# Peptides against a protein of PDB entry 5FRP, part 157

Target 1, 225 residues: chain A of PDB entry 5FRP
Amino acid sequence: VEWTESIPQIIATREDISKELNQALAKTFIDSDPRVRRTSVMIFNKVPVTEIWKNITNKAIYTSLLHLAREKHKEVRELCINTMAKFYSNSLNEIERTYQNKEIWEIIDTIPSTLYNLYYINDLNINEQVDSVIFEYLLPFEPDNDKRVHRLLTVLSHFDKKAFTSFFAFNARQIKISFAISKYIDFSKFLNNQESMSSSQGPIVMNKYNQTLQWLASGLSDSTK

## One batch from the design tools (peptide; made by RFdiffusion4, then SolubleMPNN)

Design b2_p25_5_s4 (from b2_p25_5, 16 letters changed)
Fold by OpenDDE base, seed 4:
Structure b2_p25_5_s4 (fold): chain B 225 residues (1-225), chain A 25 residues (1-25)
Amino acid sequence: as target 1 above (225 residues)
Amino acid sequence: SLWEEFEKKLEEENKKFEELEKLLK
């Protein structure tokens, strides 16, 4: 653990990380101690993306990072999911595709697919996290249509069949949620108006409001779990 | 399979939404 914790500083200060160090680092991602794995993942959070790409050249490290998305240890898994999503986004923004880094990009380009495949685990906590990282990192809000489309196409271009399926399902769900939220807002406004509440529609809207809330709540995981 | 479970979940969610949508229209 202590050794792994020193890696970010080493990467930040050295221009050339030895092959041996890369190999040693690769082993930490598959260490039996979740603390070691956690620390290893944190390297990707603590070190600038440009330095990571420059100094971490062992493809096994990246592959191992992606595998941790399905790790049993909750904390490590959650950290990994956030980390890889952010790393993907940062890489798209800051790393040029070259012949030299092609092999690494081939792995990094699978991150979206890796994340979307997590929906098949059918865990609400995981789903919520995936939703979050999609909105934050993979397909962030972009007002420029061309940029938005380009990002979308980039993400989709490396999807496997399962990822496509989950992607479409996700989008469909989002449309539904948006509809429900819109109605929630409308009903809330109505209910906040005393005149409206005193009308014959008052009880009807209250019922619809409750049903809407129930539906929305059913999609949320228990934060205590 | 995980896939089958996913599909079932989607179907259930769709059904629930359709019911809600009908109510809210």
Scores: peptide ipSAE 0.148, ipTM 0.734, DockQ to the pose 0.751; fails the geometry check
Fold by OpenDDE base, seed 1:
Structure b2_p25_5_s4 (fold): chain B 225 residues (1-225), chain A 25 residues (1-25)
Amino acid sequence: as target 1 above (225 residues)
Amino acid sequence: SLWEEFEKKLEEENKKFEELEKLLK
């Protein structure tokens, strides 16, 4: 753990990291101790993306990072999912594609597919996290149409069949949620009006309101689990 | 398989939404 914690400082101060050091770092990502794995993932959060690409040249490190998205340890997994999504976005924005870094890009380009494949775990907590990182890092709001389309095509260009299916399912779900929220707002406004509540429609709208809430709540993770 | 379970879940969710949509229209 202590050795791994020193890595961010080493990367920040050195122009290059030896092959041996890269190999040693790669081993920390598969360490039996979750604390070591967590610390290793944090390197990608603490070090600028440009320095990571420059100094971490062992492809096994990047591959291992992606594998931690399915980590059994919840905290490590959650950290990894956020980290890899952010790293992907930062890489797209700041790292040029060259012949020298082609092999690393081949791995990084699979991050969107890796994330969308997490929907097949059928865990509500994981689903919520994936939803969040998609909006924040993978497909953020972009008012420029050309940039938005380019980003979308980039994200989809390396999808497998499962990821593509999950992508469409995700979009469909968002439309459904939007519809339900819209109705929730309408019913809330109706019920906030005393005259409306006292009308013959009052009980009917109350029922619809409750059904809408129940549906919305069913899509949320249980914080107690 | 995980894929089959996912498809089943999607179908169930879609059915529930359709029922809700009919109620709310």
Scores: peptide ipSAE 0.150, ipTM 0.739, DockQ to the pose 0.840
Fold by OpenDDE base, seed 5:
Structure b2_p25_5_s4 (fold): chain B 225 residues (1-225), chain A 25 residues (1-25)
Amino acid sequence: as target 1 above (225 residues)
Amino acid sequence: SLWEEFEKKLEEENKKFEELEKLLK
């Protein structure tokens, strides 16, 4: 009988601990020390997604995570962008939508929009990172057509106007890049052939090759920054 | 605005690509 009477107290204690943890964690995301913020973001990378959803119930934490995508500290920002994209993907794959977690999902569902809105910063490094996380986490390669479409629709379902615009721009850019790469390959093959290179077309193709490379390179960020 | 800057950049990129595409056809 005594053990049964202790159960409510244990539950209450756990709830209290969880609340305290959440409150403490929420504060770390806005800490003045970037190392603290970094550590907080890393929790989402190191802890299994299922455990995150179970133990982190304060909405403010998730909101704060999303806000860090635009913070001034480069390292923290970059980490946050990767983290939130990965977390989104993992959540879609592993977390069931329930009535209890609806409020958190409402925040998580805005991650795609948050990421696509980063294109408006017009920073090449950020753009490259966003490109990367889109291919890796948001819209990864999926051979199953139905699954691919479902994922796409899920991602788009919560887009704002700006996100849609950047999405279309991104796709258009990818088509252009693909075209340029294809031509680069063709020209490379041509130039590697001695007979072709010595032909009247040699100089022409060389010029086209160089122009293609220049265009491709112009889309890359400065690695020194 | 950031939006206007984005649109401008996009237009510039499109123009550059069109020039390349014309060259490579």
Scores: peptide ipSAE 0.148, ipTM 0.733, DockQ to the pose 0.811
Fold by OpenDDE base, seed 2:
Structure b2_p25_5_s4 (fold): chain B 225 residues (1-225), chain A 25 residues (1-25)
Amino acid sequence: as target 1 above (225 residues)
Amino acid sequence: SLWEEFEKKLEEENKKFEELEKLLK
């Protein structure tokens, strides 16, 4: 653990990390101690993306990072999911594709599929996290239409069949949620109006409001899990 | 399989939404 904690500083100060160091780092990602694995993942958060690409050349490290998305240890898994999504986004923005880094890009390009495939675990907490990282890192808000479309196409271009399916399901779900939220807003406005609330429609709208809230709430994860 | 479970879940969610939609429209 202590050795792994020193790695971010080493990467930040040294331009050439030895093959031996890369091999040693690769082993930390599969260590039996979750604390070691966590610390290893944190390297990707503490070190700039450009430095990671420059200094971490062992493909096994990147592959192992992706595997941790299905980690049994909750904290490590959650950290990994956020980390790989952010790393993907930063890589797209800051790293050029070259002959020298093509093998690493082949791995990194699978991150979107890796994330979307997590929906098949059918865990509500994981689903919510995946939803979050999609909006934050994979398909972030972009006012420029060309950039937005380009990002979307980039993400989709490496999807496997399962990822496509989950992608469409996710979008369909978002449409449904949007509809429900829209209704919630309408009902809330109605109920906040004294004249409307005292009308014959008051009880009807109240019922619809409650049903809408119930449906929306059913999609939320249990924070205690 | 994970795929089958996912499909079942989606079907259930869709059904619940349809019920809500019917109520709210």
Scores: peptide ipSAE 0.146, ipTM 0.731, DockQ to the pose 0.825

Design b2_p25_6_s2 (from b2_p25_6, 16 letters changed)
Fold by OpenDDE base, seed 4:
Structure b2_p25_6_s2 (fold): chain B 225 residues (1-225), chain A 25 residues (1-25)
Amino acid sequence: as target 1 above (225 residues)
Amino acid sequence: SLEKEFEEQLKKEKEEWEKLEELLK
């Protein structure tokens, strides 16, 4: 663990990481100790993306990172999911595609698919996290239409069949949620108006409000779990 | 399979949504 914790500093200070170090680092991602794996993932958070791409040349490291998204240890998994999503976004923004880094990009380009495939685990906590990282990193809000479309196409261009399926499901769900939230707001406004609430529509709207809220809540994971 | 389970879940969610949607019309 201590050794692995030193890696970020080494990467930041050295322009060239030895092959041996890369190999050693690769092993840490598959270490039996979750703490070691966690520390390894944190390298991607602590080191600038440009330095990672420059110094981490062993493709096995990237592959191993992606695999941790499905590991059993919750903390490591969650960290990994956030890390890889952020890393993907940063890479798209900061790393040029060259012949030299093509092999790494081939792996990194699978991150969106990897994340969307997590929906098949059918775990509410995982789903929520995936939703979060999609909005934050994969498909962030972008007011520029061209950029938004370009990002979307980039993300989709490397999807497998499962990822496409989950993607469409996700989008459909989001549309529904958006509609429900809109209605929730409308109902809330109505119910906050005393005159409206005392009208014949009061009970009807209250019912709709409750049903809408229930539906919205049903999609949320238990924060205590 | 995980895929089948996912599809079943989607079906369930669809049904729940349809009920709500009808109410919200």
Scores: peptide ipSAE 0.324, ipTM 0.864, DockQ to the pose 0.736
Fold by OpenDDE base, seed 1:
Structure b2_p25_6_s2 (fold): chain B 225 residues (1-225), chain A 25 residues (1-25)
Amino acid sequence: as target 1 above (225 residues)
Amino acid sequence: SLEKEFEEQLKKEKEEWEKLEELLK
């Protein structure tokens, strides 16, 4: 743990990292101690993306990072999911594709598929996190149509069958959620009006309100579990 | 398999949505 914590500073101050150091770092990602694995993941958050690509040349490190998305330790897994999504986005924005870095890009290009495959775990907490990182890092808001299409095609270009399936399913879910929220707001406004609430439609709208709320709540993770 | 379980879950979710959607029309 102690030596791993020094790695961000070393990467920031040195022009190159030795092969031996890369090999040693690779071992920390598969360490039995979750604290060591966590510290290793944090390197990707503390070091600029350009410096990571320059200094971390062992492909096993990147592969191991992606594997931690299915880590048993919750904290490490959650950190890893956020980290790899952000790293993917930063790489697309800041790293050019060259012959020299093609092997690393082959791994990084699988991050979207890796994330969408997490939906198959059928865990509400994981689903919420994946939704969040997709919105923030994978497919962020982009006003330029050509850039949006290009980003989407890039994200989808390495999807497997499972990733495509989850992609369409959860996009559809988001549309449904948006519709339900819109209706929830309408019903809330109606019920907050005394005249409307006392009308013959009052009980009908109340029922719709309750059913909508129940459906929305069913899609949320239970913090007590 | 995880895939089959996922498909079953999607089916259930679709059914629940269809019930709500009908109510919200």
Scores: peptide ipSAE 0.322, ipTM 0.864, DockQ to the pose 0.729
Fold by OpenDDE base, seed 5:
Order: structure tokens, then C-alpha cells, then sequence
Structure b2_p25_6_s2 (fold): chain B 225 residues (1-225), chain A 25 residues (1-25)
């Protein structure tokens, strides 16, 4: 653990990380101690993306990072999911594609697919986290249409079949949620009007309101878990 | 398979949505 904790500083201060160090670091991602794995993941959060790409050249490290997205330890898994999404976004924004880093990019480009494949676990907590990182890192709000489309195409270009399926499902769900929320707002306004509530439509709208809320709530994970 | 389970889940979700959507028209 202590050794792994020193890695961020080493990467930040050195331009040439030895092959041996990379190999040693790779092993930390599969360490039996979740604290070690956590620390290893945190390297990608603490060290600037440019320094990571410069100094971490062992493909196994990146591959292992992606594998942690499905590990049993909840905290490490959640950290990994956030980390890899953020790292992907930062890489797209800051790292130029070159011949030299092509092999690493081949791995990094699979991050979106890796994340979208997590929907198949059918866990509400994981789904919510994936939703979150998609909006925050993979497909963030971008007012520039060209940039937005370019990002989207980049993300989709490396999807496997499963990722495409979940992608479409996700988007469809978001559209439905948006519609439901819109209706919820409308119903709320109606119900807050005394005259409207006293009308024959009052009970009807109340029912619609309740059903809408129920549906919206069913898509939320239990925050207590 | 996880894929099959996912597809089944999507089917269920679709059915629930369709019920709500009909109500919300």
C-alpha cells in the first residue's frame, strides 16, 4: 500500500518510468487487498492525464483498470467506474493520437463500451452511476453541435453490439423520463390550483400524477443501500 | 445470459412505459 501511494508523486516528477515499475504497478491492480487496488485506481485521478500517458506505457495497467469496473468490492468498483470515465474524457480532450500511443488508445477507446456493458448487470445502483458518468464525462453537455457530434461519433465508433443495445435503451429511457417529468410538472401545477382541483378533472389528474410519480420512482435506486 | 436478462428487463420496462404513456395522453 505504501509503495503504491508513492506512485503518483513518482509519475509527477519523473519523465521516464522504468518498464519494471510499470510491471510492478500493473500487479497492484489485481492485488488481493482492496486498498491497494483503490490506491492504484486513484493514480488516474491524482496524476494529470498527460503524465499518465507519458509514463504509464504498460498496456496491462489500462486493461486491468477496465476490469475493475466489474470487481466485487463496491467501493473500488464505483471508484473505478468514475475514474475510467473521467480518464477517457480527459484523454479525448488532452491527448493527441499518435503512432506511438496507438496501442494504448485501442484500449482506452473501449472504455465507453465497457461502461455501457455494465447495464447488463441489471443493478440499479450501477445503472445510475453509469448514467451519471455518461452525462458527466462520456457525452457531456456541449453547446457546439460539431463538437458534440464528433464526441458522439468517437464514443460510438468503438461500440460492440451489446454497447449499442444498451446505448439505445438508455437514450430511449431518458426521453421517457423527460416526458414523464414534464407531465409531472403540469399535473403539479394543475393540482395546486384550487379551482382545477374542484373540477371534474381533479381526481383524474390526481391519478395521473400518482402514476407518473410511481413510474419515476421505480427507476431510482434505494439510496440506503 | 446477461444479454437475455437485459432484453427481458427492457421488455418489462417497455410494457410499464406503454401503460403510463397511454394514461398520460
Amino acid sequence: as target 1 above (225 residues)
Amino acid sequence: SLEKEFEEQLKKEKEEWEKLEELLK
Scores: peptide ipSAE 0.326, ipTM 0.864, DockQ to the pose 0.732
Fold by OpenDDE base, seed 2:
Structure b2_p25_6_s2 (fold): chain B 225 residues (1-225), chain A 25 residues (1-25)
Amino acid sequence: as target 1 above (225 residues)
Amino acid sequence: SLEKEFEEQLKKEKEEWEKLEELLK
């Protein structure tokens, strides 16, 4: 653990990391101790993306990072999901595709599929996290239409069949949620008006309000888990 | 399979949505 904790500083200070160091680092991602794995993942959060691409050349490290998305240890898994999504986004923004880094890009380009495939686990906590990283890192808000479309096409271009399926399901769900929220707002406004509440429509709207809230709440994970 | 389980979940979600949607129309 202590050795792994020193790696971010080493990467930041050295321009050329030895093959031996890369090999040693690769082993830490598959260590039996979740603390070691966690520390290894944190390297991708502590070191600038440009330095990672420059100094970490062992493909096994990137592959192992992606595998941790399905890690049994909750904390490590959650960290990994956030880390790989952010790393993907940063890579798209800052790393040029070259002949030399082609093999690494082949791995990194699978991150969107890796994330969207997590929906098949059918875990509500994982689903919420995937939703979050999609909005934050994979398909972030972009006011420029051309950039937004380009990002979308980039993400979709490496999808497998399962990822496409989950992508469409996710989008459909978001549309439904948006509609439900819109109705919730309307009902809330109605119920906050005393005159409206005393009308014959009062009880009807109250029922709709309650049903809408119930549906919205059913999609939320238990924060205690 | 995970895919089948996912499809089943989607089916359940669809059914719940349809019930709500009918109420909200």
Scores: peptide ipSAE 0.324, ipTM 0.864, DockQ to the pose 0.788

Design b2_p25_6_s3 (from b2_p25_6, 16 letters changed)
Fold by OpenDDE base, seed 4:
Structure b2_p25_6_s3 (fold): chain B 225 residues (1-225), chain A 25 residues (1-25)
Amino acid sequence: as target 1 above (225 residues)
Amino acid sequence: SLEEKFEERLKKEEEEWKKLEELLK
């Protein structure tokens, strides 16, 4: 753990990291101690993306990072999911595709698919986290249509069949959620109007409001778990 | 399979949505 904690500084200060160090780092991602694995993942959070690409050239490290998305240890898994999504986004924004880094890109380009495949685990906590990282990192809000489409196409271009399926399901769900939220707002406004509440429609809208909330809530994980 | 379970989940979710959607028309 202590050794691994020193790696970010090493990467940040050195122009190149030895093959031996890369190999040693690769082993930390599969260490039996979750603290070691966690620390290893944190390297990707603490070191600038450009420095990571420059210094971490062992493909096994990236592959191992992606594997941790399915880690049994909750903290490590959650950290990994956030980390790899962010790393993907940063890489798209900051790293040029070259002949030299093509092999790493081949791995990084699978991150979206890796994340969307997590929906098949059928865990609400994981599902919620995937939703979050999609909105934050993979397919962030982009007002420019061309950029938005380009990003979308980039993400989709490396999907496997399962990822496509989950992607379409996700998008369909988002449309539904959006509609439900819109209705929730409308109902809330109605219910806040005393005149409206006193009308014959009052009870009807109240019911719709409650049903809408129930549906929305059913899609949320228990924060206490 | 995981895929089958996923499809089953989606089907269930769709059913619940349809109920709500009908109410919200």
Scores: peptide ipSAE 0.383, ipTM 0.885, DockQ to the pose 0.730
Fold by OpenDDE base, seed 1:
Structure b2_p25_6_s3 (fold): chain B 225 residues (1-225), chain A 25 residues (1-25)
Amino acid sequence: as target 1 above (225 residues)
Amino acid sequence: SLEEKFEERLKKEEEEWKKLEELLK
């Protein structure tokens, strides 16, 4: 653990990292101790993306990072999901595609598919996290149409069938949620009016309000579990 | 399979949505 914690500083100060060090680092991602795995993932958060690409050349490290998205240890898994999504976005923004880094890009380009495949785990907590990282890192708001389309095509270009299916499901769900929230707001305004509440429509709207709220809540994970 | 389970989940979710959608028309 101690030597792994020193890696961010080494990467930041050195022009290159030896093959041997890369091999040693690769082993930490599959260490039996979750604390070691966590520390290894944190390297990708603490070191600038340009320095990571420059100094970490062992493809096994990147592959192992992606595998941790399905880690049994909850804390490590959650950290990994956020880390790889952010790393993907930063790489798209800051790293040029060259012949020299082609093999690493082949791995990094699978991050979106890896994340969308997590929907098949059928865990609401994981589902919410995937939703979050999609909006924050994979498909952020972009007012420029050409840039938005280019990003979308990039994200989809390496999808397998499962990822493509979950992608469409996700988008459809977002439309439904948006509609439900809109109705929730309308009903809330209606119920806040005393005259409206006293009308014959009062009980009807109250029922619609409750059903809408129940549906919205059903999509959220139980924080007590 | 995981794919089949996911499809079943989607089907169930769609059924619940249709019920709500009908109520909200």
Scores: peptide ipSAE 0.383, ipTM 0.885, DockQ to the pose 0.713
Fold by OpenDDE base, seed 5:
Structure b2_p25_6_s3 (fold): chain B 225 residues (1-225), chain A 25 residues (1-25)
Amino acid sequence: as target 1 above (225 residues)
Amino acid sequence: SLEEKFEERLKKEEEEWKKLEELLK
């Protein structure tokens, strides 16, 4: 009987502690020190997604995480972009949608739009990073067609207009890149053949090769920056 | 606007692609 009477108090205490922790954590995401912000973002990388959803109940934390994707500090921004993409993917895979977590899901479901909207910053480094996280986390390779389609529909279902625009642009670009790479390979094979190089087509193919390579290279960020 | 700038970038990229595409045909 005494044990039963203590249960409500224990639950209440845990809730209070959790609330305080969440409030404290929320403040760290907006801390002036980028190291603090970085550490906060890393929580989402280090802690299992299930535990995050269980213990982080303050919506402001998730919102703040998303905002860091556009912060000025490069390292924190890059970390945040990777983190939020991965977290989104993990959440889709491991977290059930319930009535209780609906409000958090409403925020998390905006991650794809948030990421695709980064294309509008017109920064090649950011673009490449977005490309990377899309490939790795947002729309990863999935051999199961049904799962792939379901994931795609899930991602698209919360897109804003800007995200749709960038999405289509991205896909179109990927198709072009694929084609260009294919041609690059063909030209390379041709140029590696001595007889072909000595033919009248040699110079023509060389030019095509160079132009293709130039175009491919132009889409890459300067690694020195 | 950022949107306008993005559209302009896309147009430029498309132009460059069209040049290459024509060459590769």
Scores: peptide ipSAE 0.383, ipTM 0.884, DockQ to the pose 0.712
Fold by OpenDDE base, seed 2:
Structure b2_p25_6_s3 (fold): chain B 225 residues (1-225), chain A 25 residues (1-25)
Amino acid sequence: as target 1 above (225 residues)
Amino acid sequence: SLEEKFEERLKKEEEEWKKLEELLK
């Protein structure tokens, strides 16, 4: 753990990390101690993306990072999911594709598929996290249409069949949620009007309001788990 | 399989949505 904690500083200060150091770092990602694994993941958060690509050349490290998305240790898994999503986004924005880094890109390009495949675990907590990182990192809001489309195509271009399936399911769900929220707003406005509440429609709308909220809430994970 | 379980989940979610959708129309 202690030596791993020093790695961010080493990467930040040294332009050429030895093969031996890369090999040693690779081992930390599969260490039996979750604290070691956590520290290893944190390297990707503490070191600029450009420095990571420059100094971490052992492809096994990237593969191991992706594997931790299904980590049994909750904290490590959650950290990994956020980290790999952010790393993917930063890589797309800041790293050019070259002949020299093609092997690493082949791994990094699978991050979207890796994340979307997490939907098959059927865990609400994981599901919500995947939803969050999709909006924050994979497919963030982009006002430029060309950039937005290009990003989408990039994400989709490396999907496996399972990822496509979950992608479409996710989008379909978002449409439903959007509709439900719209209705929730309408009902809320109605119920906040005294004249409307006193009308014959008052109880009907109240019921619809409650059912809508219930459905929306059912999609949320228990924060205590 | 994981795929089968996923499909089952989707089916259940769709059923719940249809109930709500009918109410909201």
Scores: peptide ipSAE 0.383, ipTM 0.885, DockQ to the pose 0.716

